# Designs tried in a protein design run: peptides against a protein of PDB entry 9GMZ. Part 246

Target 1, 343 residues: chain A of PDB entry 9GMZ
Amino acid sequence: TGFPLELLTRPATERLAYFENYTVAHPRLKEVYEILMRTIAEPAGASFIFVYGASGVGKTTLRLRVEQKLTELALPKLESDRARVPVVGIEAIAPESRYFNWKEYYTRALITLEEPLIDHKFDYGVRGISRDNFGKINVESKVVAPALRRALENALIHRHPDVFFVDEAQHFGKVASGYKLQDQLDCLKSLANMTGILHCLLGTYELLTFRNLSGQLSRRSVDIHFRRYCADSPEDVQAFKSVLLTFQQHLPLAETPNLVDHWEYFYERTLGCIGTLKDWLKRVLSDALDREATTITLKDLQKRALSVAQCQKMFKEIQEGERQLSETEADVQNLRSALGLGA

## One batch from the design tools (peptide; made by RFdiffusion4, then SolubleMPNN)

Design b2_p24_5_s4 (from b2_p24_5, 14 letters changed)
Fold by OpenDDE base, seed 3:
Structure b2_p24_5_s4 (fold): chain B 343 residues (1-343), chain A 24 residues (1-24)
Amino acid sequence: as target 1 above (343 residues)
Amino acid sequence: MVSEGVFDEEKTLEELKKLEEEKK
């Protein structure tokens, strides 16, 4: 079934919002979703989950869907335990300096954790943290990072989320020295251990560098690779075309655009990343709605496509990440073979 | 607020195959 036809009579803002909120349940998203949900339910002593994949593969969409599902599953328990938060999700900010801003990280995490209208005010034992009349946390500028950490630890213990999500987690790796990167990993590890809360770090393949620096995290981490669709796989090509077909049916336009016939061009400019595809179509839809156009043309697509230079850069980053993973898999196989374990 | 997005679980693979067959 396509979009609700009533949208054609609605304002451009509602039509765009429909498409923004629409999610295609493509095979890679479903696979990673199922693995992630299972791992959250049964962490088996893991303290960390690493979800890595290309920029624009759909990691944020994955996070949001898992957050939604965990919230739905928790609803019956939230009636009895008003202190509980089922899930916490934040985005790591790229540091403006050579140093990661832990004060801001802890503040944002604390704010996000307390955004639910939880009637139960907890004193986190930190002076300069208050709640406004709407229950939002206000942190005074004088509150230092170690105090905010303690407040967050206490909040996480009391709220007991099933998982703590950190999106764009590769930003933890953007520090000037390997030593400081290790300290950051140790800080995250300590937070997970002190709270007993499972942490899920979502990021680009740059997250692998961060993951590999902590040989200690490897023993208590689960890795999930969110793969793009590959043009050399007939199954992946069919899945990608199916996504295009679904999107063309869900673009709230008077005439259904033919996206499927242009699948190679879509693949060339998205590298098989569905998030990149959705963002592209959103930009094109916005332009079409502003012009009161009945459909989307190839020329409209070309105006909002990523440049070839951008795609080449993104592709090099993907190839490097995929190479590192392939080498790691080979190393594991070599280790197993050397141990006398069958491949 | 997690935006309540429509999650389309329906596989359009069969529809795609049909469309590809109709073009042949």
Scores: peptide ipSAE 0.030, ipTM 0.688, DockQ to the pose 0.495
Fold by OpenDDE base, seed 4:
Parts: structure tokens; sequence; C-alpha cells
Structure b2_p24_5_s4 (fold): chain B 343 residues (1-343), chain A 24 residues (1-24)
């Protein structure tokens, strides 16, 4: 199993695009994918799913694969119900201000929700929302956030996606006060409740702050921890090495690079995060293709590696998140013990 | 697609084990 050999005769752009679009199915991704798909199929009264893990662990890849699968599963129904959108996914943007821009959020959500359905006009019930000549939604500057919210609520009800994804959802937490964070959560909760649409928030460990702030959200939420691979686990090391082996087979180069022999260096500079690894290899592949190189060397890897300082910063953020989760697990065990439920 | 990726993972783990055995 490897890249199509025909790619070696293709332009550098096609070779790079192949690797960009390639996804390694690795154990943690599979596990989280299965849990997420099951939870979307059977929410059991949940209104929210929280998927949290390290930056670069592969949350966006997970989202895209779930979106693809939900779309595939919905295809037979979409032929009869052309108004339906099976899934919608947006990325939350870090606010420039200390305040989350709800107007922008609702606008982006509307655009994303309506982009696939160019041919089906929908009355949003809001003046100043139109479609351009390309069928893209245009929102006039005069449209206020409450009106955009109503438009989104109506669109979500009408399109009835199985899930609404918000990637980089930790950016909702970038507010000046805990009170404002609660207001953001209440807004999201209200949107989920009014539409009946399951929301999945994907983000860093900073997303755990949302879990802790609202005991009411916790009752209607499912938590999914997307773990990195840990070097202290032999199984995780083997999984990480297997990912390296897969990537080396799928780099569209004339000579297969030996990535596996450098697994410790890859681990040091990715912290066991497969997304970070893929992005690194993508940069190195791009450089190799630009030079018309036959392979990738350790020197090529070193040129595009994250700095030790960057890795140290990311590792501190990971350790803090993992610590918070470990404490929560201990609290659950203590609660069970106190309830007379055997550990 | 996801099913193919799973089969590729098991196969890759087997290939990795073989490569590690060949280095011993």
Amino acid sequence: as target 1 above (343 residues)
Amino acid sequence: MVSEGVFDEEKTLEELKKLEEEKK
C-alpha cells in the first residue's frame, strides 16, 4: 500500500495535493471517530458533544472525515429531500477583540449551511440576506446579530443537519470575564435547544473550561478526549511508528524516505500529535518537490521542524490539559467510592 | 474510506513488526 506511482510523472502541485488529501487511519483517530459517529447517530438527549485534545492532534481531520461519512450516509435521503443538509461545519475565529463576534459567527454559519444548496432558495425571514450570482450567501452590513441568529435558527430547522460542527471552539472562551463566557455558552445552548440540532464543539484543552462552567451543559453533553500518543506507552509508540511507516509509503517521491528510524525525533517535535506530524511532512514534501528531490533527508526534516521552544510551549499546554482530565477522573472515582459503587 | 484506512493500519503494524524483526 502506497501512493499511486503515476504521481511521480505528475506536476508537483498534484503530488502535494495527494499528500494533503491523504489521511492515515490511526488508532486514536479511529476510536474517536467511532465514538463520535455513534454519539451523532444516538445522541440520547445530548445537545452538545465536546471533542478536546492537543493542538495538532487531528481534530479537523476527524471533523472532515465525519462530515464526509455523514454526507455519504445521507445521500439516499438527499435525493428525496433536497432541502436537507446532512452536516454543517465551521471554524470559530479568534476574536480580535475581547468579545466574541456573534454576527460573524452567524454569518459564517449561514454561508456554510447554504453553500451546498445553490439551487434551493430559502426565505430566511431577514432583509439583507441574499444570494450572489454564484449562489453564495451575502449578508448586508445592516443585518444585526439577533436577525442573523433567527435566520440561522430557521435555516438549521429547515435544513435539519445531523450535527453542527464548530472547530477551534476554544476561541469562544477568549472572553474578558467568566461571566461573558457563561453568556456565550447560554447562547450556544439556546441555539441548540431552539433548533433541536446537535452541536459538536472541537477544540484544545481550553474547551474544558466550558464543561466546568455550566452544570446544565454537562448534563446534556458528551465528552470525547482525543488523546495524543504517549512515549511512555509501548502501544502508543508502536502506533506512532506505524503512522510514520504509512506516511513514508504515501510521500510521492521516487525514493521512499526512512521516517521510522527517526521516530524519536518525530515524537520530540510533534509530541505524539499526528496533525502536527502531517503538517511538518507536508512542508518538507513541498520543499523537496520545489528542488525536484528524489527523497527527503534528515536535514530536510530539521529545516521545517518546530523549534524546541515551540514544542516546550505546546507540551506545557498539553500537560495542563491532561492534568485537568486526570483530576476529573480521580473525582469520578472518589464520587463512586463515596456512593458505595465499587471502583 | 474509513474502512480501508483501518485495514491499512493493521497491515502497517504487521509491516512495522517485520521491519523491526529484520533489524534485530
Scores: peptide ipSAE 0.032, ipTM 0.697, DockQ to the pose 0.410
Fold by OpenDDE base, seed 2:
Structure b2_p24_5_s4 (fold): chain B 343 residues (1-343), chain A 24 residues (1-24)
Amino acid sequence: as target 1 above (343 residues)
Amino acid sequence: MVSEGVFDEEKTLEELKKLEEEKK
C-alpha cells in the first residue's frame, strides 16, 4: 500500500510531513526493536543496554518507536498511576569543554521527566527547582550538579520509567582522559543502581570505546549492534532494495519514482544506512515539492547526495567500528578455545 | 491517527521478488 492519494491535493507541507513521519520497517530495525523491547521487559539484572551502530543507521528511529510502544503499553497503568512516566529519552550534548556537562544533562533529564501534562507535582527536595504556571520545570542557575543529580534520582524513582534512553551517548566519551571517562561511567552506573532504572545508551561506534573501559559494566550490560546493510550479503541487498521499494511507494508524488533500479547508487551514497537514505529522500522530496514536480529524477537525487568524500569518511568510521567488534568476537573465540570449549 | 506502521516487510519483499521475476 502506498501513500494516501488524497495527499496529492494537499499542501506541500502536509506531503512532506507525511514522508517525515513515515517509518519503513526493515529487517535490521525490526530485529533490533524486538531485542530491545525484550531486554527492556526482561533486563535479567542488566542495568545498561548499549545500542551502537553507524551514524544514520536509524538509532533515533528505533528509540522513538520503542518510546511510542512503551507509552502505548503503559497507557492502562498511567490512568491509575498518574505519577508514572513510561519512558524517558534525552540526547546527550557534545561537551563544549574537555568535560561532560553533567549539570546540563541532569537539567535536561529533569525537564524531560516533567512534561507539562504531568499534573502530579513532585517535590524534588532541591531548592531552586520550581514549576512555572504551565507546569514546566525551571532550574535556577545556582543549582549545582550534585543537587540536580539528587533531584533526578528522586524523580526517576518517583516516575519509575521502564527505561531511560540516552541518544548520542558517545558524547560521554568525549573527555580529555581515560580516567575521566571511567568517572563518567561510574556516575551513570551509580545513577542506574540508585534509581533501579534501566539505562539504554544509543550511539555511534565511538560508544564502544566508552563501553570497553568498564569491565564492570560488561557484567550488567546488554549489547545490541544495529548493523547497516552490507552489499556483500545477498539478503542485505534484498532488504535494502525492499526499503527503496517501500520509500518509492510512500513518496507523495503524482508519478512513482523508480528508486530500486538505482539501488547501487543509493547504496554507494548511504553505505546501507536507512536513516541516511531517508534524510536524503526527504531533501529530494522537499526540492521536488517546491518545484511542484510530478516525480523525482536521478538528477534530483544527485543534487542532494552526500559527496564521495563524505561517504569515504563515513565508511572509514564504520570499518573501524566493525573491526573493533570483530576483534572482540575473535577474543571470545580465543578465550573459548583456550578454555577447551569448542569454537 | 498514529499510522499503524504496517510492518509490511514481507509484502514488500514479495512485491520485490515479483518485480525481479517480471524483469527476467
Scores: peptide ipSAE 0.029, ipTM 0.685, DockQ to the pose 0.508
Fold by OpenDDE base, seed 5:
Structure b2_p24_5_s4 (fold): chain B 343 residues (1-343), chain A 24 residues (1-24)
Amino acid sequence: as target 1 above (343 residues)
Amino acid sequence: MVSEGVFDEEKTLEELKKLEEEKK
C-alpha cells in the first residue's frame, strides 16, 4: 500500500519526483473531477466552466488529471485524426504590469497547442510565426496581439480540443477596474464563441467576480466549487486524516513518519488545502533526502511550515470567498421561495 | 507507468479507523 521500496536505492531526484507525481485521491478531488469530466463530455451549450476554490486546494492537480484522462481517452481517435489535440492547458501569468498581457497569453496558448509531436504542420497565415527544426513554434517579437489571436483561433478550430484550460485565471482580474475585467471576459467569451471550444477557467474565489459581471455568462457557464476540508465537519476531518495517512505511506523514506498524530498542526498550517499540504511535504522530503535522513520529524515539518501570519492571511481570503458563495446560495433559496418553488 | 493507484479511499479510511481505535 506504500511507495515502491526500490526507490530507497534510487537517487534523491527520483525519490522526490515520485512524490511530486503522486496524487492522493481524496473525496473533494474525486467529486470535482467527476463533475468536470461529465461537464466536458456534455457541456449542454455551456461555453465556460469556472472552477474556483482556495489557493492550494489542488486545482492544478485537478487540471493535470483531467488533461491526462482526456488524452488517454482520445488516443484511439488520434491515430485516425492526427490533427486533433484532445486538450490544451495553460497557466495565466500574473502580469508584471497593471494589465494582462494578451500577446503573451496567445503566444503561450499557441505554443502549448502546437506541441512538436504534431506531424501535421498548419499554416496560421501569420507572418512571423514559424516552426523551428524541432517543430516548436517561434513567434517573432514584431507579431501583434490581434495577429496572434487569429492564429490561435485558427489553431483551436483546426485542432478542436474538447476543452481549453486556463489555470490561475484570477490573474485576468488583476486589472485596476471592474470595466477592464469585463473587457477581459468579453475577449475570452469572443474566443470561445469564434472557435466553438469550451473554456475552463480555474482559479481562486476572485473568479466569482467574473461570474457576477455578466448575466449572459451565467447562462453559458457551469460553476464548480472546489472546497477545502473544514475542521468543524467530522467527515472532513476524517478525510483530511486519511490524506495524511496516504501521504505518510508514499513518502519514499526508510522509516514511515507518523503524520496522522500531528493532524491538527497540519490542518492549522494548510487550512484543509491538500495542495498546500503536498507542497509542504515536498519541501520537507527534499530537505530529508538532502540530509540522507531515514524519516521526517516534527522539527523538519516546523522548518518548512507556512508562518502563522501567512495562514491568517490565507484564511481571511478563504472566509471571504466562502461567505460570497454562501450569500449566493441564500439568494438562490430566496429566489426559489419567491417563485413558489419549495426550499 | 503512472501507477493509477486510485488509492481505494475506502481502505485508507478503514486503516485510519483501526489506528484511531487502537489509540483509545
Scores: peptide ipSAE 0.031, ipTM 0.697, DockQ to the pose 0.526; fails the geometry check

Design b2_p24_6_s1 (from b2_p24_6, 11 letters changed)
Fold by OpenDDE base, seed 3:
Structure b2_p24_6_s1 (fold): chain B 343 residues (1-343), chain A 24 residues (1-24)
Amino acid sequence: as target 1 above (343 residues)
Amino acid sequence: EELQVFEPFMDGTLLKLLEERAKR
C-alpha cells in the first residue's frame, strides 16, 4: 500500500502530479459523495443541492470526483447522444462590487458547458455568441446579461447535464442588500426551473445565510453538511490520523516521512480540513522535490504551514457556521415539539 | 488505536483528460 515505487526514478513533475491527483477516500468524503450521488440520481423533485462546510474541507475535490463519476457513467450514452454534456461545473467569483456579476457568471457557464470537443454545434439564438476555430465560445462585449441567460438556458436544455455545479457559491450572497440577495435566489431558482436542471451549490457556511432566505428554496433543496474532523471526537481523531498515515505512504519520496507522530500539529494548522492538509503537503512535497530531498522533516512542514493568525480566523468562521447549524437543529426540535410531534 | 490506510478515491485521470480537452 503506497505510491508506485517506479515514481522515484521519474521527474519531479510526475512525482508531484501523482500526489496532486491522489485523493484519499476518507470517511467524510465517502459519506458526502454517496449522499450527493444518490441525490443526483434521484432528486425527488429537488431543484437544488446545498453542500456546505469549512473552507478547505474538500468540497472542490468532492465536486471533481462526482463530475468524474457522472462522466464515466455517461460515456456509453455520449457516443449516441453527441449533444449531451453529463455534468457542468463552475466556480462562482467573488464580486469586486456590491453586485454579483451575472454577465460574467453566464459567460463562464456557457464557456464551460460548450467544450470544444462537442461535435454538435448549437445555435444559441443570440447575436454576438460564436465559436472560434477551436470550438471555444466567444462572447462579444455587447451581449447583455439577459441574452446570456437565455443562451445558457437553451444550452442547458439542449445539453441536459445531470447536474450543474457551482463551487464557492457563497459569493452569490455577497450583495449590498437583503433585497438583492433574494433577487439572486429567485434568479437561480428561475434558472433551475426553466431548464429542469438540478443545481448543486457548494460553499462555506456563509451559504447557509443564502439558503435560509427562501422558504420556497428550502422546500426544493437537499442539504449536505461536509463536516471537518473534530479533535473532541476520538473517532474523528482516528480518521484524521489515518488520513495522515495514508498521505505519508503516498508521498513519492525515498524515505516515508512520519506524519502521524505530528498529528496534533497537522490538526492545529488544518482544523481537521483534509483539503487544507493536502494543499499543505503539496507545497512541502514540491519544496522537497526541488531540493532532491529523500524525506520531509518537521522543519519542512513548518516552513509551509498556515500562520497561527490564519488558523484562528478560519476557526472562528468554522465555529460560527457550526453554531448556526446547531441552532437550526434546536429550532427544528422546538418546531416539532410545538406541533405536537415527538422529539 | 488502530489506524487504517484508506484506499484511493478514484484517480484524476478522466477528469484531467476532460480538462485538457476543454483547454484545447
Scores: peptide ipSAE 0.339, ipTM 0.772, DockQ to the pose 0.555
Fold by OpenDDE base, seed 5:
Structure b2_p24_6_s1 (fold): chain B 343 residues (1-343), chain A 24 residues (1-24)
Amino acid sequence: as target 1 above (343 residues)
Amino acid sequence: EELQVFEPFMDGTLLKLLEERAKR
């Protein structure tokens, strides 16, 4: 089944919103989702989950779908426990300065956790933190980072989320020295330990640097690799073509475009990353809707494609990440062999 | 080559669920 045909009579904004909200249940997303959901349900003493993969593979989509599912599962219990928040998710922002802004991080986390729609308001005993008439948290500039941390710790303890998500977590690593990265990880570890809340960091392969920095984190972390589709795998190519087939049925246009016939071009400009593919199609759909076009052409696709130079840069970053992981897997096999464990 | 049409992963938004929660 394709998109609801009634959308063809709806405004362009509604048609675009349909496609934006549409998520393909492709094999890699489903696999990672199932692993992540099981790990959240049964962390087995883990304090951290690391989800790493290529930029544009779909990590943000994964996060949002897990947040949705955890909220859905919690709804019956939230009727009796109105103070509980089942999940909290933030996006780490690249600092304008060379240093991560903890004050901003704590503020954003607190604002997200203390959503306006929550019935039971909590006073964290910090001067300069207030709620507006809509229940939105306001943090005065005078409030210092240690006070915001205490407020966030109290909020996390009071609200008891099943997991705390940090998307784009590689931005913690953009600190010029490995030493400062360790301090940031120690701060996050301390927050997780003090609150008892499981943290999930989602990011690019740069997140692997975090994993390797602390042998203590490795003992209390679960790693999830969100892989792209690879052109050297017939099964991955078939899955990628199937994603294109699915998207072409869910583009709210009068004439179904033939995306599958152009699968090599789509692969060349997405590197097998479904998030990149969806964003590309969204841009092309927006352009088509603005022109009141009946379909999408190859020329429309070419107009909104990533440049070859962008793809080459992205591919180099992917290859380096995949190489590091393959070496780690080989090291594990070598260790097992050396221990007398069968391969 | 048999291609598959994948089902939608999930319907609705987190925001919708939160709005429903606030009304209860």
Scores: peptide ipSAE 0.333, ipTM 0.764, DockQ to the pose 0.377
Fold by OpenDDE base, seed 1:
Structure b2_p24_6_s1 (fold): chain B 343 residues (1-343), chain A 24 residues (1-24)
Amino acid sequence: as target 1 above (343 residues)
Amino acid sequence: EELQVFEPFMDGTLLKLLEERAKR
């Protein structure tokens, strides 16, 4: 099954939008999706889920698909419980200063939680928080971070989402050294405990440093590793080639490009990260549509590829993350052996 | 080597609606 052939007669914008909205159900995405959905349904006393993996592995795609599914599952209940929001998701912003902007975080969380489409308006009990005529939340500059926190706590309790997503959560760790990072973790922990809402933090392997700082968070957290496809695994190589074959059939071009024959080049420039691959193909498709090209060539791919230097940098970051996880697994085995538990 | 064509992960129409909501 390929793209709808009718797209070939449609504007370039519609053809590009088709590919942008197309998500391949590749094995690693399915696996992590199932684990995450089960954990959200049955958190077993966990307050946090950590989803970590390489930049461009597809964490944002995973979040969006889970948000979609949770919304779909909640639709029958939302008719009876008009106050409920099934899921809330925000992206953490890299701080411009040495301090994480909690005021901005709380404001964005409130704005996302209180979308204009929610019929039941909630009184936050905080002066300087209002809705405009379009239902958009406005926070006055005079509102301080502690007041915004209380407003968010009340909103989360009232709306009772199944999960609170924070994408790019490694940004919590970039600003704070030592004690300040612990204070940020304690702040998030307190928010989760006070509201009873499960938090899911999605991020790069830099999130591991954040996770490891709090031994208390480890007792109430579930870890999900979103792995890339590895070239040393024949099964992973086959899956990666199958992703290329699938994208090849879903590029809305007059002539189907042969992406599979270039799989090594695609692997070299994506490091087995499907999000990076999709973004690359989107750029190349956009260029091809702008030129009214019938297909994509290797030269077109090369024009939009990440540089070797960019790939080398990304690969070093991946290797460091994978090493840290491997060491943790080895430490568990060493601990078991030292306890006299069989391997 | 037998390659597989993977199925789409959910309908893109609902994703577009969610993205449009997030932009408002």
Scores: peptide ipSAE 0.324, ipTM 0.761, DockQ to the pose 0.641
Fold by OpenDDE base, seed 2:
Structure b2_p24_6_s1 (fold): chain B 343 residues (1-343), chain A 24 residues (1-24)
Amino acid sequence: as target 1 above (343 residues)
Amino acid sequence: EELQVFEPFMDGTLLKLLEERAKR
């Protein structure tokens, strides 16, 4: 079934909002979602989950859908336990300096933990943290990072989320190399250990460099690779075409565009990343709605496509990440062979 | 080649609520 036909009589804003809110349950998203949900439910002593994949593969969509599901599952308990927050999700901010701003990180995390609907004022035990009349946390400039950390630890223990999400987690690695990167990992590890809260770091393949710096994290982490669709896999091509078929049915336009016939062009300009595809189609739909167009044409698509140069850059970054993972798989095979375990 | 129409992943209503909360 396609979009509700009634949308054709609705304002452009509602039509666009429909498409924006529509998430295709494509195979890779579903697979990673199931693995992630299972891991959150049964972490088996893991303190960290690493979700890595190409930019635009759909990691943020994955996070939001997991947050939604965890919230839905927790609703019956939240009525009785008003202090509980089922999930916390923040985005790591790229550092403006060679140092990661932990103060900002802790502040954002604290703000996110204090949803306006939480009537129960938690005393963080830290001077300079206050709430306004709307329940919003205000952190005074005098509050130092160690105090904010203690406040966050206490808040996480009290709120007891099933998982703490950090999106764009590769930004932890964009700091001065070597010892400082390890210190950041140790800081995160300490936070997870002190709170008993499972941390899920989502990021690009740059997250692998950060993840590999701590051999100790490897024993307490679960790795989830959110793969793009690859053109060399017939199954992946079929899935990608099926995504296009699904999107064309859910574009709230009077005439259904034929996206599938242009699948190679869509693949060329998205590299098999469904988030990139979604964002592209959203831009094109917005333009079409602004013109009161009945459909989307190839020319409309071309107008909003990423440039070849952008795609080449993105593809190079993907290939480097995929290469690093392939090397790890080869290392496992070499280890097995060295142990006398058959390949 | 048999193509599939994938189902929607989840209702967007709760997602909007969560996104609005994350922006506040």
Scores: peptide ipSAE 0.303, ipTM 0.763, DockQ to the pose 0.650

